Peptides against a protein of PDB entry 3C66. Designs and how they scored, part 175

Target 1, 189 residues: chain A of PDB entry 3C66
Amino acid sequence: KSWANLFEKNDFFFRYKFYLEITAYTRGSDEQHLKWSGLVESKVRLLVMKLEVLAGIKIAHPFTKPFESSYCCPTEDDYEMIQDKYGSHKTETALNALKLVTDENKEEESIKDAPKAYLSTMYIGLDFNIENKKEKVDIHIPCTEFVNLCRSFNEDYGDHKVFNLALRFVKGYDLPDEVFDENEKRPSK

## One batch from the design tools (peptide; made by RFdiffusion4, then SolubleMPNN)

Design b2_p30_4_s3 (from b2_p30_4, 12 letters changed)
Fold by OpenDDE base, seed 5:
Structure b2_p30_4_s3 (fold): chain B 189 residues (1-189), chain A 30 residues (1-30)
Amino acid sequence: as target 1 above (189 residues)
Amino acid sequence: SHDILEKFVFNPLDDDEEEIYFRKSPLPAP
């Protein structure tokens, strides 16, 4: 199968048992988020290259399109809650307490001028060459280098009240609902 | 800071290991 067929949405979220999620968060303007998320996205390929050479990693394949969402985020506590709960099917239901911004509601007076948290999430599918339960994979270094690379690009990105970056290792059965179409069944354990 | 480091060393086949995530603090460079 051609390289192009490996990145079709239809099979990507079923192909791997494990995923690394990279989420760029912005509590601020859409312009701020566009710059921040664009930077993070531009560096994902470097992270992939660093992951591929690690012992125990067989394959690291990025999904090429970010998943984008935004929430009304009136408080810092709400922003912390988003960062804690987003990225896992087990916890994402807590986000239902917040107002999701959609194309249908974005022009409502209560939403238009409200403080917002913007999210852009990139996914890397992972396959491992681990035969026993005693072997460990260490992804700390490449993940740390990636975060530092993104955060150090501009001094403004050091402001954790506005800009955040999270990396989450997730099993395929615990991926957020957003990655599946309405007719797709979530992978089983 | 140290607690986050340990979470990125894992066995992917271990079902009991909690979610591994990086958040907020610039990890001190090793």
Scores: peptide ipSAE 0.284, ipTM 0.722, DockQ to the pose 0.397; fails the geometry check
Fold by OpenDDE base, seed 4:
Structure b2_p30_4_s3 (fold): chain B 189 residues (1-189), chain A 30 residues (1-30)
Amino acid sequence: as target 1 above (189 residues)
Amino acid sequence: SHDILEKFVFNPLDDDEEEIYFRKSPLPAP
């Protein structure tokens, strides 16, 4: 059974209390981003496998579709801001200071020729098998191995001015707005 | 230097735990 058939989009972002967000960032060309994000996406299954074997993790379930966005990103500071603010509902409003690239505006001269930051985000729903509130889950090792695996694939991916990778642990109520449809109510605490 | 390493140890039952971010890890020196 394809993982794609197990969960409708609508159920995935309501099913788990916790999510791991994996975002590939590129400040460069669309072609550079396609290569980088495609690589990252191809390795997500390996991360899932490493997470599933951890004693505190009951389920690590990847969402099948990446979320794609791009912003006009004229400066390195803007690129750092995007990486700092993206991936949380609490902070994503700061991105309103930047021009979101859309299908409607991408052909505008001011946007077409502007430097861009591209984002591809994968989500992993997490369910934990923790009975005691004193038990901690450590996902550092598999996450670090994943990042190293992605960055070591090509020397060019060592350039943090162009290519970045972030892993963010997010609660369901703090997921970015992009994961919900207009008619969907955000999960409560 | 926020050592990215400390942020991946969390208690999922602790509602007050700060957001766990993996930001720029310098590649371990070879």
Scores: peptide ipSAE 0.070, ipTM 0.645, DockQ to the pose 0.476; fails the geometry check
Fold by OpenDDE base, seed 2:
Structure b2_p30_4_s3 (fold): chain B 189 residues (1-189), chain A 30 residues (1-30)
Amino acid sequence: as target 1 above (189 residues)
Amino acid sequence: SHDILEKFVFNPLDDDEEEIYFRKSPLPAP
C-alpha cells in the first residue's frame, strides 16, 4: 500500500482504540541510535503489511513520524527500567526517576557527557474484526519476523546491552503522554 | 530480568489491563 495511508498527528491518537508501539532503544552514542532507529523505522511498513493481512486485524495504519526521547542512563538497571516502564501512561511516571535530556539541559555538565539511552517510537493504529471476548488475535509471527529482520541486519544489533527493540500493544487511553499536546484530553476508556 | 510477558495472542477487548509486551529478547531461531 502507498504511503498515502500514513496519518498526520491531528487525530491519529484519537482515531483508534488500540495501538502497537515499536520502540528502538539505544544505550550508546547518538550515531548508533540514528542508525538503529532509522533501520527500525524503515522496516515498519513491512510489519504493517504483515499485520493488515492477519485474521482479526481490520486496519493497521502507521503514524508518519517517530517520537524521540533520551534519558541519562548511568546503569544497565536504568536501561532495563526504561525498557520496562516506557510506552504506557500507567508506568511512564517511573521514568521521572531519570533525567530526561532536553534541548535546554543537554549542554549541562552533568548531562552532556553522561551515558544516555535513546528512544525512537513508532505507532501503528489498529482496528480489529473482533466482536466478542472469546476471539483471539495472534500477531506473534509478524512481530517476530519484524524483530528478527531488524536484529539480523547488522551483527552489532545483536548486542542487547546497546540495542533493543520492543513492541507493545497499548490501548488508546494508556498511550504515553508524549503523543498528546498539552491542550488535548487523553482518550477515556 | 523483567520477564517480558510475551503475549502475542490476545483479545484486544479483554479488560485485563495486562500490558501486552512483545519480546525484547532475540526470538529463538525458528
Scores: peptide ipSAE 0.351, ipTM 0.752, DockQ to the pose 0.465; fails the geometry check
Fold by OpenDDE base, seed 1:
Structure b2_p30_4_s3 (fold): chain B 189 residues (1-189), chain A 30 residues (1-30)
Amino acid sequence: as target 1 above (189 residues)
Amino acid sequence: SHDILEKFVFNPLDDDEEEIYFRKSPLPAP
């Protein structure tokens, strides 16, 4: 792996003012999540291509790897909370009310047999070429097409109780803590 | 609910917008 790829990864979350987060959620089995997240991840390139051709977008740069997490998710309300709170530093502290599944605790009987929500998150760094403060960028169309493409792949993915997909536009200073190493300082406002 | 259906239209130069644009699927059909 070239030194260039290592440097690109280390600075990715500091390079852009804006990021598009794509999170695949699954409340079900790990096998269900693997299929769903794998599908979503496979389509990110198509979204990037559609973003790159939009007026006002200078760069749409995907991060190469998903971030993966899972929570004990006993209720549908917990699953809704995860989807609402995840993906922003401002709101992610609410997830502390749920049990995070880790390699250390996953074999505990109370966690092993518990209902789980699985998360896989892809990031796209965005740079804009806007000359005037009055110019607006509309990413609605490519984002909608992407969601439809993922959801239409299999009829089972229409079950919102199990499978969900969220797109979040986030400023660099409000990225989740998971994207930064322990020694990295969060970007300032 | 931060499910803001309408806010994929944004001004990236408006640094004062602390608003997070979040869309949960299904997105409304255009």
Scores: peptide ipSAE 0.040, ipTM 0.644, DockQ to the pose 0.415; fails the geometry check

Design b2_p30_4_s4 (from b2_p30_4, 11 letters changed)
Fold by OpenDDE base, seed 3:
Structure b2_p30_4_s4 (fold): chain B 189 residues (1-189), chain A 30 residues (1-30)
Amino acid sequence: as target 1 above (189 residues)
Amino acid sequence: SHDILEKFSFNPLDDNEEEIYFKKNPLPAP
């Protein structure tokens, strides 16, 4: 069976207890986001390869498709809030204070010309070789190298007012709602 | 400022609800 058949969305977010989320943020144009997110996405495989060789990591499996979202983001504070609250079920409800851009509303005058924050999120499912609470996994090096690789690719990506990149370690029960279909039940603790 | 603590070394089995977050800012070289 081709590698592609193992990546059915339907079980990926139930298969692992742990996930690493990689989110590219852009407060700017859609074109800026396309370039930035495309770069980040193109480097995820390098991060996976570096994670897989860590002694404490048994499996690092990337989901093949990014999750895309955008919000009306009138202020820098809103942009900071998005970066703080996105990526966890516990905190994502705070995003309800912002207008989510949808296909249904994107042509509304109040939304069309509004400043936007764009988000592209990649997921890596993780399985660990850790059996007790005394052992630790250190992902500092591969994550640092990944962020530095993305940020150093173009000088424009040094503008933190526009371009941001976050990595978040999340348990399966705390994944954002976006990863589940409406008929799917969130994993329990 | 982010409410999430930046952690590079962790035990995944910890019941710690504190998420591991790598800041949007360039990470320091190891």
Scores: peptide ipSAE 0.244, ipTM 0.721, DockQ to the pose 0.417; fails the geometry check
Fold by OpenDDE base, seed 1:
Structure b2_p30_4_s4 (fold): chain B 189 residues (1-189), chain A 30 residues (1-30)
Amino acid sequence: as target 1 above (189 residues)
Amino acid sequence: SHDILEKFSFNPLDDNEEEIYFKKNPLPAP
């Protein structure tokens, strides 16, 4: 059974109660984002390996493809808002205040020449081996090591005005709408 | 703004709706 068949989109976002979202943000050029997001994506396997050996983690399965989006991002405040609001169904409606870049609108002059924030998001499905409410899982170390690994690759990636990386732990019912097809129902609480 | 200092140590079965968010900055080395 090839590992590839285990990560078909259709069931991945329904298989787990918990997900770790890894989002690479770039406020700059598409070329800058391609390099940054490609680097982050290339390191996800290392994070998975570190998560799998943690006490209390039973399964850590990466989704194979990133989700990609971009927004017109005129200001630094808009860029901060994107980073704060993206990745949760509870908060993502705030992004409706920004212009989403689509294939239909990308050639419009007002969008083409506008500053943009690019987003690439990878998902890791998590299953836990926790019997008691007193038990805790600590993911601080592997997440910190991952962020440091990505940011230390090139000195330019230390510029937080351009390059950012966020990890968000979310419940399956609070996944962003982008992970579901129009015919799919969001998991219930 | 989610504080980087948010709970890296958690019980996933807790009904706490607080998101664990690891933002922008290199997390301080433990």
Scores: peptide ipSAE 0.230, ipTM 0.718, DockQ to the pose 0.423
Fold by OpenDDE base, seed 4:
Structure b2_p30_4_s4 (fold): chain B 189 residues (1-189), chain A 30 residues (1-30)
Amino acid sequence: as target 1 above (189 residues)
Amino acid sequence: SHDILEKFSFNPLDDNEEEIYFKKNPLPAP
């Protein structure tokens, strides 16, 4: 079975204690975001392969569906705030200060013509072969290679005012609310 | 400044609630 079909959504976000989330950010057009996020998503498999061969990593399983969101983002400071606060349950409430773009509101004049930040987030479930608290997993190399690969693919992706890419290591209890259905209970510590 | 602790080398079993965040910018070579 391809890894793409390994997990139902409900099983995936409860199966692991640890996740690596990969978020592609775009403050620009939807077309720019589609190109950028599509590139990032296309390279996630390469990151998975590099993570799987690390001695401390037992399993690296990608979730195949990206999570998409967009916010009205009138300022560069708002864009930095999104990149800082997104991806953790502890901090995501700060995003309530921004207008979430939805199918219901996207045609409103105040939203339609507003600057937007687009987000596409991929998740990798992680299991580790670490028993000793003194042992460390170093993921610097594969993560660096991945980011550099994505950023160097097109010169336009060097513009940090428009295109950004973040990797966040998150515990299952601190996953964003977006990964759970309304009736699902968030994992405990 | 990110309120997130940037780490590439960590123990996932650490009881600290510090988030591990990898920079948005191109990462330095190791």
Scores: peptide ipSAE 0.251, ipTM 0.732, DockQ to the pose 0.423; fails the geometry check
Fold by OpenDDE base, seed 2:
Structure b2_p30_4_s4 (fold): chain B 189 residues (1-189), chain A 30 residues (1-30)
Amino acid sequence: as target 1 above (189 residues)
Amino acid sequence: SHDILEKFSFNPLDDNEEEIYFKKNPLPAP
């Protein structure tokens, strides 16, 4: 099906109160990450289709482009910390303990050959057909199917020391800073 | 510390500051 429901970065991160973040993590080579993230990204449309038909979900719209970041990641504990803290404005400040890799610093001796964690994050804007706090949305099946689809594509992707995949439900006011321009005001509660 | 919960069934209107997070892979079968 055509990507008819994709949104460009304009008001996408202001349009919805809720987002599903899909982050592909790689602690390894850039090549490994490109393959892994590319696979994950290619499957997002299938997840969207499954989410759209769930009871309580009115709209599921993917953002067109991934957000990419990388950190110097010396230890497995650092990699776990990244996976725990990334994807929420409330927790992302913990990532300041790690060296963010940038175009300006990537050639520095301390960064160039350092172990890295690569992150690629896709966003799905969500609107719900729920009006009260008693109703629940269950996303277990589509999320499980999506993760299993990605992980099962290649046996190498079963190595959790290298490849990880996380889904995070976030509110618009708690989106990571990366989705906003410096001149944009973060959505309020 | 911000609490991250693996939760598949939720109300998005909950005022809970807990994040719904799917970290464990593979996820358990339904």
Scores: peptide ipSAE 0.259, ipTM 0.733, DockQ to the pose 0.363; fails the geometry check

Design b2_p30_5_s1 (from b2_p30_5, 14 letters changed)
Fold by OpenDDE base, seed 3:
Structure b2_p30_5_s1 (fold): chain B 189 residues (1-189), chain A 30 residues (1-30)
Amino acid sequence: as target 1 above (189 residues)
Amino acid sequence: EKHFKIVDRMDGVIEIYDLETGELLETLYL
């Protein structure tokens, strides 16, 4: 059975207390981003498999679809800011300082030809074993291996001014707004 | 094949550097 058959979207982002966010960033062309994000997304299953075998992890469940967004990103500082602020409800409001690219505005002259940062984010829901709750789970090992795998795949991805990859451990109540429908209330603390 | 230096800051932060250039490539928040 595919993971897609286990939970509906709404159930997924309320089901787990913890999530691992995997975000592929590209400051360049949409073509560059499609290649980079596609690679990252294709390797998520390998990360899940490595997480599932950790003694402290009961379940590692990937959400099947990436979340896509793009911003006008005129400077490198803006790109760094995006990478710093994205992925947490606590900090994502800082992104309001940048112009979000939408279907409604993408053809505007000021946006169409502007430098852009593209984001593709995959989510993994995590359930930990209660008996091990007092012990630190070493998820950093498989996560590091995952990053190395993605970055080593093509030499073109060595340009960190263009291509970046971030993994963020986030609690359910601190998930970005993008994962919820407009009529949904985010999980409470 | 690219090689990376991994630095565990032991506070939930992992930094990944290009081994050849020494440049910071990624910061992981775990």
Scores: peptide ipSAE 0.026, ipTM 0.487, DockQ to the pose 0.061
Fold by OpenDDE base, seed 1:
Structure b2_p30_5_s1 (fold): chain B 189 residues (1-189), chain A 30 residues (1-30)
Amino acid sequence: as target 1 above (189 residues)
Amino acid sequence: EKHFKIVDRMDGVIEIYDLETGELLETLYL
């Protein structure tokens, strides 16, 4: 059973009750984002390894490909709003106030030269051991170590006006719409 | 090596601060 066969999208977002979302944010150039998101993505396997050894975690399964999006982001307040609202179905509708950059509109003058926020999101499906329900699974330590690992790689990544990294623990029914195909129904509560 | 202060709000939110400056660095929704 190669790990590679487990990474098919079709059932990944229905397999687990809980997911850890890792989002790299960049308000800057596409080149800056490519470097930042690439770094974060390259370190996800280390986080998975740390999660797998925690008592109470049965499975930590990464999805292999990042989800990528970008928004016109004229202000710092917009950037903060994106970071606050993205990653949850409950709150993601607030992003409709911003212009989503698409292949169809990216060449428009008002979009092409506008400040942008870039997002790359990796997902880890989590399965917990029922027998250890009494033990509060503390994923804070490995998550903090992961954030430190990414942020400390380059001093430039300490600039929160440009580079940000968020980890969000989300239930399957509250995953963002982007993870589902048009023909797929969102998991129920 | 950067040192961090972790504040667990016990509501599924963890705030990570720079230990030296007190600046909020990250918010983790766990």
Scores: peptide ipSAE 0.026, ipTM 0.504, DockQ to the pose 0.064; fails the geometry check
Fold by OpenDDE base, seed 4:
Structure b2_p30_5_s1 (fold): chain B 189 residues (1-189), chain A 30 residues (1-30)
Amino acid sequence: as target 1 above (189 residues)
Amino acid sequence: EKHFKIVDRMDGVIEIYDLETGELLETLYL
């Protein structure tokens, strides 16, 4: 089975207790983000492969669809706030202070010409070999290598004012609202 | 069904405990 067909959305975000959330951030043009996020997304398979060979990881399954969002981002502080608050249900309400760009409002003059932060997020469901009581699982190494790989691909991607990449370990009950349908109940602890 | 306690530590460390026994089962480094 191709990884693209491995999971239905509804099953994927309820199946695992742990997820690795990979978010590509761009404060710039849509074209810049398309290139950056496209690169990151293209390398996710390599990260999955590196995770799967870790002794403490039983399964690393990527969700095939990226989640896209964009916000009006007038200041660098706003951009830092987005990176700090996005990706967790506990903190994502802070993003309500920013204007979400939607298909309905994107042509408004105040939004069209405003600086924007673009976000593309990929998810990897993780199943650990907890039963084997392994003392250490070092996910830091493959994750760091992945970030370095993406950042070093083009000199422009070293500009943290424009391009950012975050890997967040997230529990199922703390997944962002965006991954659930309106009528779906969030996983409990 | 196995139940676990997950403890987040400050330095990107997650500890997983058996909820029934309190035994440390795994340490994740992120």
Scores: peptide ipSAE 0.022, ipTM 0.517, DockQ to the pose 0.056
Fold by OpenDDE base, seed 5:
Structure b2_p30_5_s1 (fold): chain B 189 residues (1-189), chain A 30 residues (1-30)
Amino acid sequence: as target 1 above (189 residues)
Amino acid sequence: EKHFKIVDRMDGVIEIYDLETGELLETLYL
């Protein structure tokens, strides 16, 4: 299918009831994250293609730009917490306990040399064929293949202390705040 | 070739394990 009609940001996060979030995590250097997230992002199109051929999926559209964030992450427990809480509006408030790295604070002495967790998140909007309410759409296979493809690219990416990859199926009303502008109201249930 | 075991927790969480080692590799939230 021609991606010629990619939705602009203003409509994308309101267009679909369901989204698949793909987040690449790195607790390490920005260089490590750039390589890891770049690899993951490069494979998203393959995942989209695999999703589109599933009988229960009418449309799978990727949002073209990743969402980038980074946190001061002094401990492994903090890193686990980030992975647990990120990606859902219901749980993302827990991330307020960590210091978000911004352009304004990145040069502060307490932040500049601190251990960091980097996050890059890609979004895929999903439209399902509702005609047969009984058809369970199993996205496990293409998702597993995608994870394997990314993780197997380099042996270093097998180190879960540094590199992680999560896929989250999220309803539009539970999307993280980062996808909406300040003047936008999140979708209702 | 890495072989995977997929465990559905039936609460929207899928856990992916290495079939040979039993190690938890990934968690998918559905």
Scores: peptide ipSAE 0.027, ipTM 0.499, DockQ to the pose 0.064

Design b2_p30_5_s2 (from b2_p30_5, 13 letters changed)
Fold by OpenDDE base, seed 1:
Order: C-alpha cells, then sequence, then structure tokens
Structure b2_p30_5_s2 (fold): chain B 189 residues (1-189), chain A 30 residues (1-30)
C-alpha cells in the first residue's frame, strides 16, 4: 500500500499528458491564506468526483500535496501579474521580477512586513477517452460549481482583491518548475 | 477531433483545447 502510493507520487508529474492546476491566491495575511487554501484543498476531492463521472475523462487523479509559495506583492498590478503568469513553465519566468519569499529571506526587514501574495496549488492528472471516439469533454460546469462552492463559503472570499481561485489546463511539458526535483528532467513535448 | 472545454476564471473566457495535441483551438467570452 505505502510503496504504491510513494511510487505514484514520484512519477505523478510524468504520468499524464495533461494536468488541471487549482491555485488558491491570497493577497493578505498568512492566516487568511491558511483558511482560504485549506477550504479550497478540502473541496478538490469533490471536483475530482465530478470529473471522474464524465464520459470523456478516463482518469482524474489528484496529487495530494499542495505546492506552497509566496511573493512580495506591493501592488494590485503585481497580484494580477502573479495570477496571469503563474502555473506555466512558459510564463513563470516573468515572476522573477518579484521577490520570492523563502525561509532564508523571510526575516529580512524589506520582506517581513511587506505585502505578500500567497499561493497554494493542487494538481489533478488527467487521462481522456479519445482513442476510438470523437469526444467533447466539457468540464466548465463541474469547475464552475467548484469555484462557486469555494467562493460562497464565506462572504470575504468574494473579494477578488484579496482572494482568488484559478483553474488552469496545462500540458505536462509546461508544468511549473516547482513540481520537479532538481535532478528530474522535464517531460518532452 | 476530441476537445476539452474549460473556463479561464481570470479573464472570464472559455478555452477549447485539442485533446491530442493540447493546442488551444478557440477562446470564447463568457
Amino acid sequence: as target 1 above (189 residues)
Amino acid sequence: DSYLKIVDYMDGTIEVYDLETGELLETLKL
């Protein structure tokens, strides 16, 4: 049981051609983000269940570990940029213009009290039933239901200046660098 | 060809992808 689970985690980001990224964004306090991201993470299983029953989806496999990051985010424009550029290898280099918060720098005076954007990202590996049929896979309904479920949980989560939730369809070769170990080679196109 | 339809909630659009290549086929406004 444990070995199979460990093996699945080790090759998860190489196993699927396509992934659904679910990112909870918070421009506010760590406490605010903990509550928001925790809520989103708690609902991912419901989304998976809704995806799995769609005829065109063979597998919807969630990766259980969230990926956490935070950036110094002094302006609303920076926050919009983070949401636009994060989640794709092709675009994530734009985030180098912002200061990534790390364990090494978090106590620096310029970072400690700075406005921050927090990110928590969940991944769902997707496999589709497309070999023998033309299939129209429409996931906007279950995804919208998921977003609405999360956003409606607390009135505060309706404030898009603070709390955001993005779903992104991403190719395996275009996954963010954060999902790979330093010694792992990114999947090819 | 098979395709996937998904909403981009950042800009309020529906994106349609080719499920063999992953190519973006079209973008629709919500």
Scores: peptide ipSAE 0.461, ipTM 0.876, DockQ to the pose 0.162
Fold by OpenDDE base, seed 4:
Order: C-alpha cells, then sequence, then structure tokens
Structure b2_p30_5_s2 (fold): chain B 189 residues (1-189), chain A 30 residues (1-30)
C-alpha cells in the first residue's frame, strides 16, 4: 500500500500496532513555533523514505496533519515536564497540572500574555516484517539524521531552552487521547 | 525475537523494544 493515500483519522490510529511520534516543542512565541514545527513537518517525508527502505519495516505511513496543542508554561521545569509526559496515554495525565490553552480561554488576560509551550506532533504508523523471521530493526540512524537535519537548519534551533524535538515509539493502545474522538474507544493491548 | 532500537532524544538513551509485544526490553545510555 502506498502511504501517499489519505486515510481518515479513525482508520489511521486503529490500523497499526505501533506508531512513531514526532513532536516539535517550542517555549516561546507562536511565530517561533510556526517556523520550527513547519520545518520539522516538511522533513518528515524524508524520514519516512529512509524508514521504508529498511528490511524490517513493511510500512511507514505518515498521518497527513499534525496535532497542535499549547500549555501555559511559566518555568523551565514545566517545559521539561511537558516533554517528559506528553505523547503517551500512561503519562499524559500529568499534563493536567498545567493550563491547556484552548480557543475558549486563549483571550483571557492571564493566558494571553503568559509564557507558553507549543507542541506539534506528527504520527507515523509502523508495520514490521516479523512474521516469517526474526528481524533486527535499528532506526536510530535515520532518526538521528532527521533530528540533526532539523536542528542544523537554523542556529537558533540549537537552543534547547526554546526548541526541542522528540521521537517516541508508542503502542497503539498507548497513543495520547488527542488522536481519538470522545466517542471512540482506544485500541486494546 | 525481533526488536527495534530507537533513541530517546529527550534523555539520550537507546531503547530496545520487542516488535511482537512492544515491550521495552532494555535501555542503554549513549
Amino acid sequence: as target 1 above (189 residues)
Amino acid sequence: DSYLKIVDYMDGTIEVYDLETGELLETLKL
């Protein structure tokens, strides 16, 4: 199957056992995040191409749209916590300690001018060739190349106090709640 | 068993997963 085909959200997040999450973090302005996340998103296709040619990977299928979120982030510790806890259903409850910025509250005076962490997350569905033989799949090289490509594009992106990039391997049943609608049941283990 | 190696770029570790179960098998520091 060609990953060039568009799939509905519901179909995509139930289709694979495993996903690679790529999250661009920015603690700064919306404009800074737009540039950073836009760059990361523009390079995802290159990572996919590198993953698809690995013998142990049957499919690497990117979801077409990023998931966007932002939190009030008054301290560096909060920023570290976001990066540690985001991206897994097991840990995301910790994010409830922070104020989620929404369309309903973004104009509130206490939120509008508050320091924020912005998140943009891309998802790649993964299917592996493991049924017929033992396969050793090492993706750290293409992933590292991807991160380096993004980070080296602009010298400002080397500032980890502002810009961060995380890749997380996640099981379908441990995907964040954001990928499911309220009426959808998450995949079982 | 089939396994996946990936770097956790937040803490600088290599994680090894069982590709059948998705279980984390080991964590290695870079």
Scores: peptide ipSAE 0.458, ipTM 0.875, DockQ to the pose 0.156
Fold by OpenDDE base, seed 5:
Structure b2_p30_5_s2 (fold): chain B 189 residues (1-189), chain A 30 residues (1-30)
Amino acid sequence: as target 1 above (189 residues)
Amino acid sequence: DSYLKIVDYMDGTIEVYDLETGELLETLKL
């Protein structure tokens, strides 16, 4: 099986039982988000390297393209809700309560100047070596190191009211709808 | 019996998952 095929979207999100989602959140300007998300994205390979050397991890495969979205986010509570509900199919319907910014609506008066929450999400497919023995895989350490690395780059990134970074362990069947095309069916359990 | 540990950064906990089923086994407070 060619590694080239693993980087194709249509194969990637069906190949693994489990995924690690890395989401950079910004409640602020587009410029702030571009800097923050760009930094996070630039460091993902370092996390992958740390994951790959763990004995229980057979494969840690990053998807190369981020998924971008933004919402009108008038309150801090809305921002917390986004961070709580985004990243899994089972909870993402709650985001329907907020206005998704699209190319079609971004110039509307009610949206153009509204406070925004920006999201950039990277995905890592995970395969584990758990056959024939018990494996204890502790990814919380490399994940924490990754978060600290990103947040320590600039003192402004310590402001959790503006900048956030979340890592989420997700089953393939519970991936957000955004990763699938309209003609694709999500994986089953 | 194989498990994964990861931090939930939203509430400051460590989550433990079964690597066969993906079931959440435990939540540890930090």
Scores: peptide ipSAE 0.453, ipTM 0.871, DockQ to the pose 0.156
Fold by OpenDDE base, seed 3:
Structure b2_p30_5_s2 (fold): chain B 189 residues (1-189), chain A 30 residues (1-30)
Amino acid sequence: as target 1 above (189 residues)
Amino acid sequence: DSYLKIVDYMDGTIEVYDLETGELLETLKL
């Protein structure tokens, strides 16, 4: 089976206790975001390979489909707020203060030419070898190498006012609503 | 006991989590 076939949605977001979220942010054009997010997505499998070889990590499985969203983002403060609040069910309700761009509203005059923040999020399910053992798992090195790899690809990606990249460690029950269908109940603690 | 270290790139700190509960144990400045 291909990698794509192995990581169909099915129960992916119910299978693991913990997830690593990788979000590429762009406050600019859709073309800028396409290039930035495409680069980040192309490097995720390299990060997975680096995680898999760590003794404390039993499984690191990427979900192959990115989750896409965009918001009207008139100020830099709004962009910082998005980066702070996105990626956790506990905090994502704060994003309701911003206008979500949809296929239905994207042509409205108030939205069409408005400044936007674009988000592309990849997920890695994590399973750890900690049963009856004291394990010290340090992933900051491979994660830092991944971020540096992405940001060093083009000098433009050093502009944090436009391009950002965040990695978040999240519990399954605190995953954003976007990963679940309307009829699915989020995992319990 | 078992913990995970990860960088918070928003403020340049290392976060340490308990791998049993997922609780944030500490934040370290780099």
Scores: peptide ipSAE 0.452, ipTM 0.870, DockQ to the pose 0.168

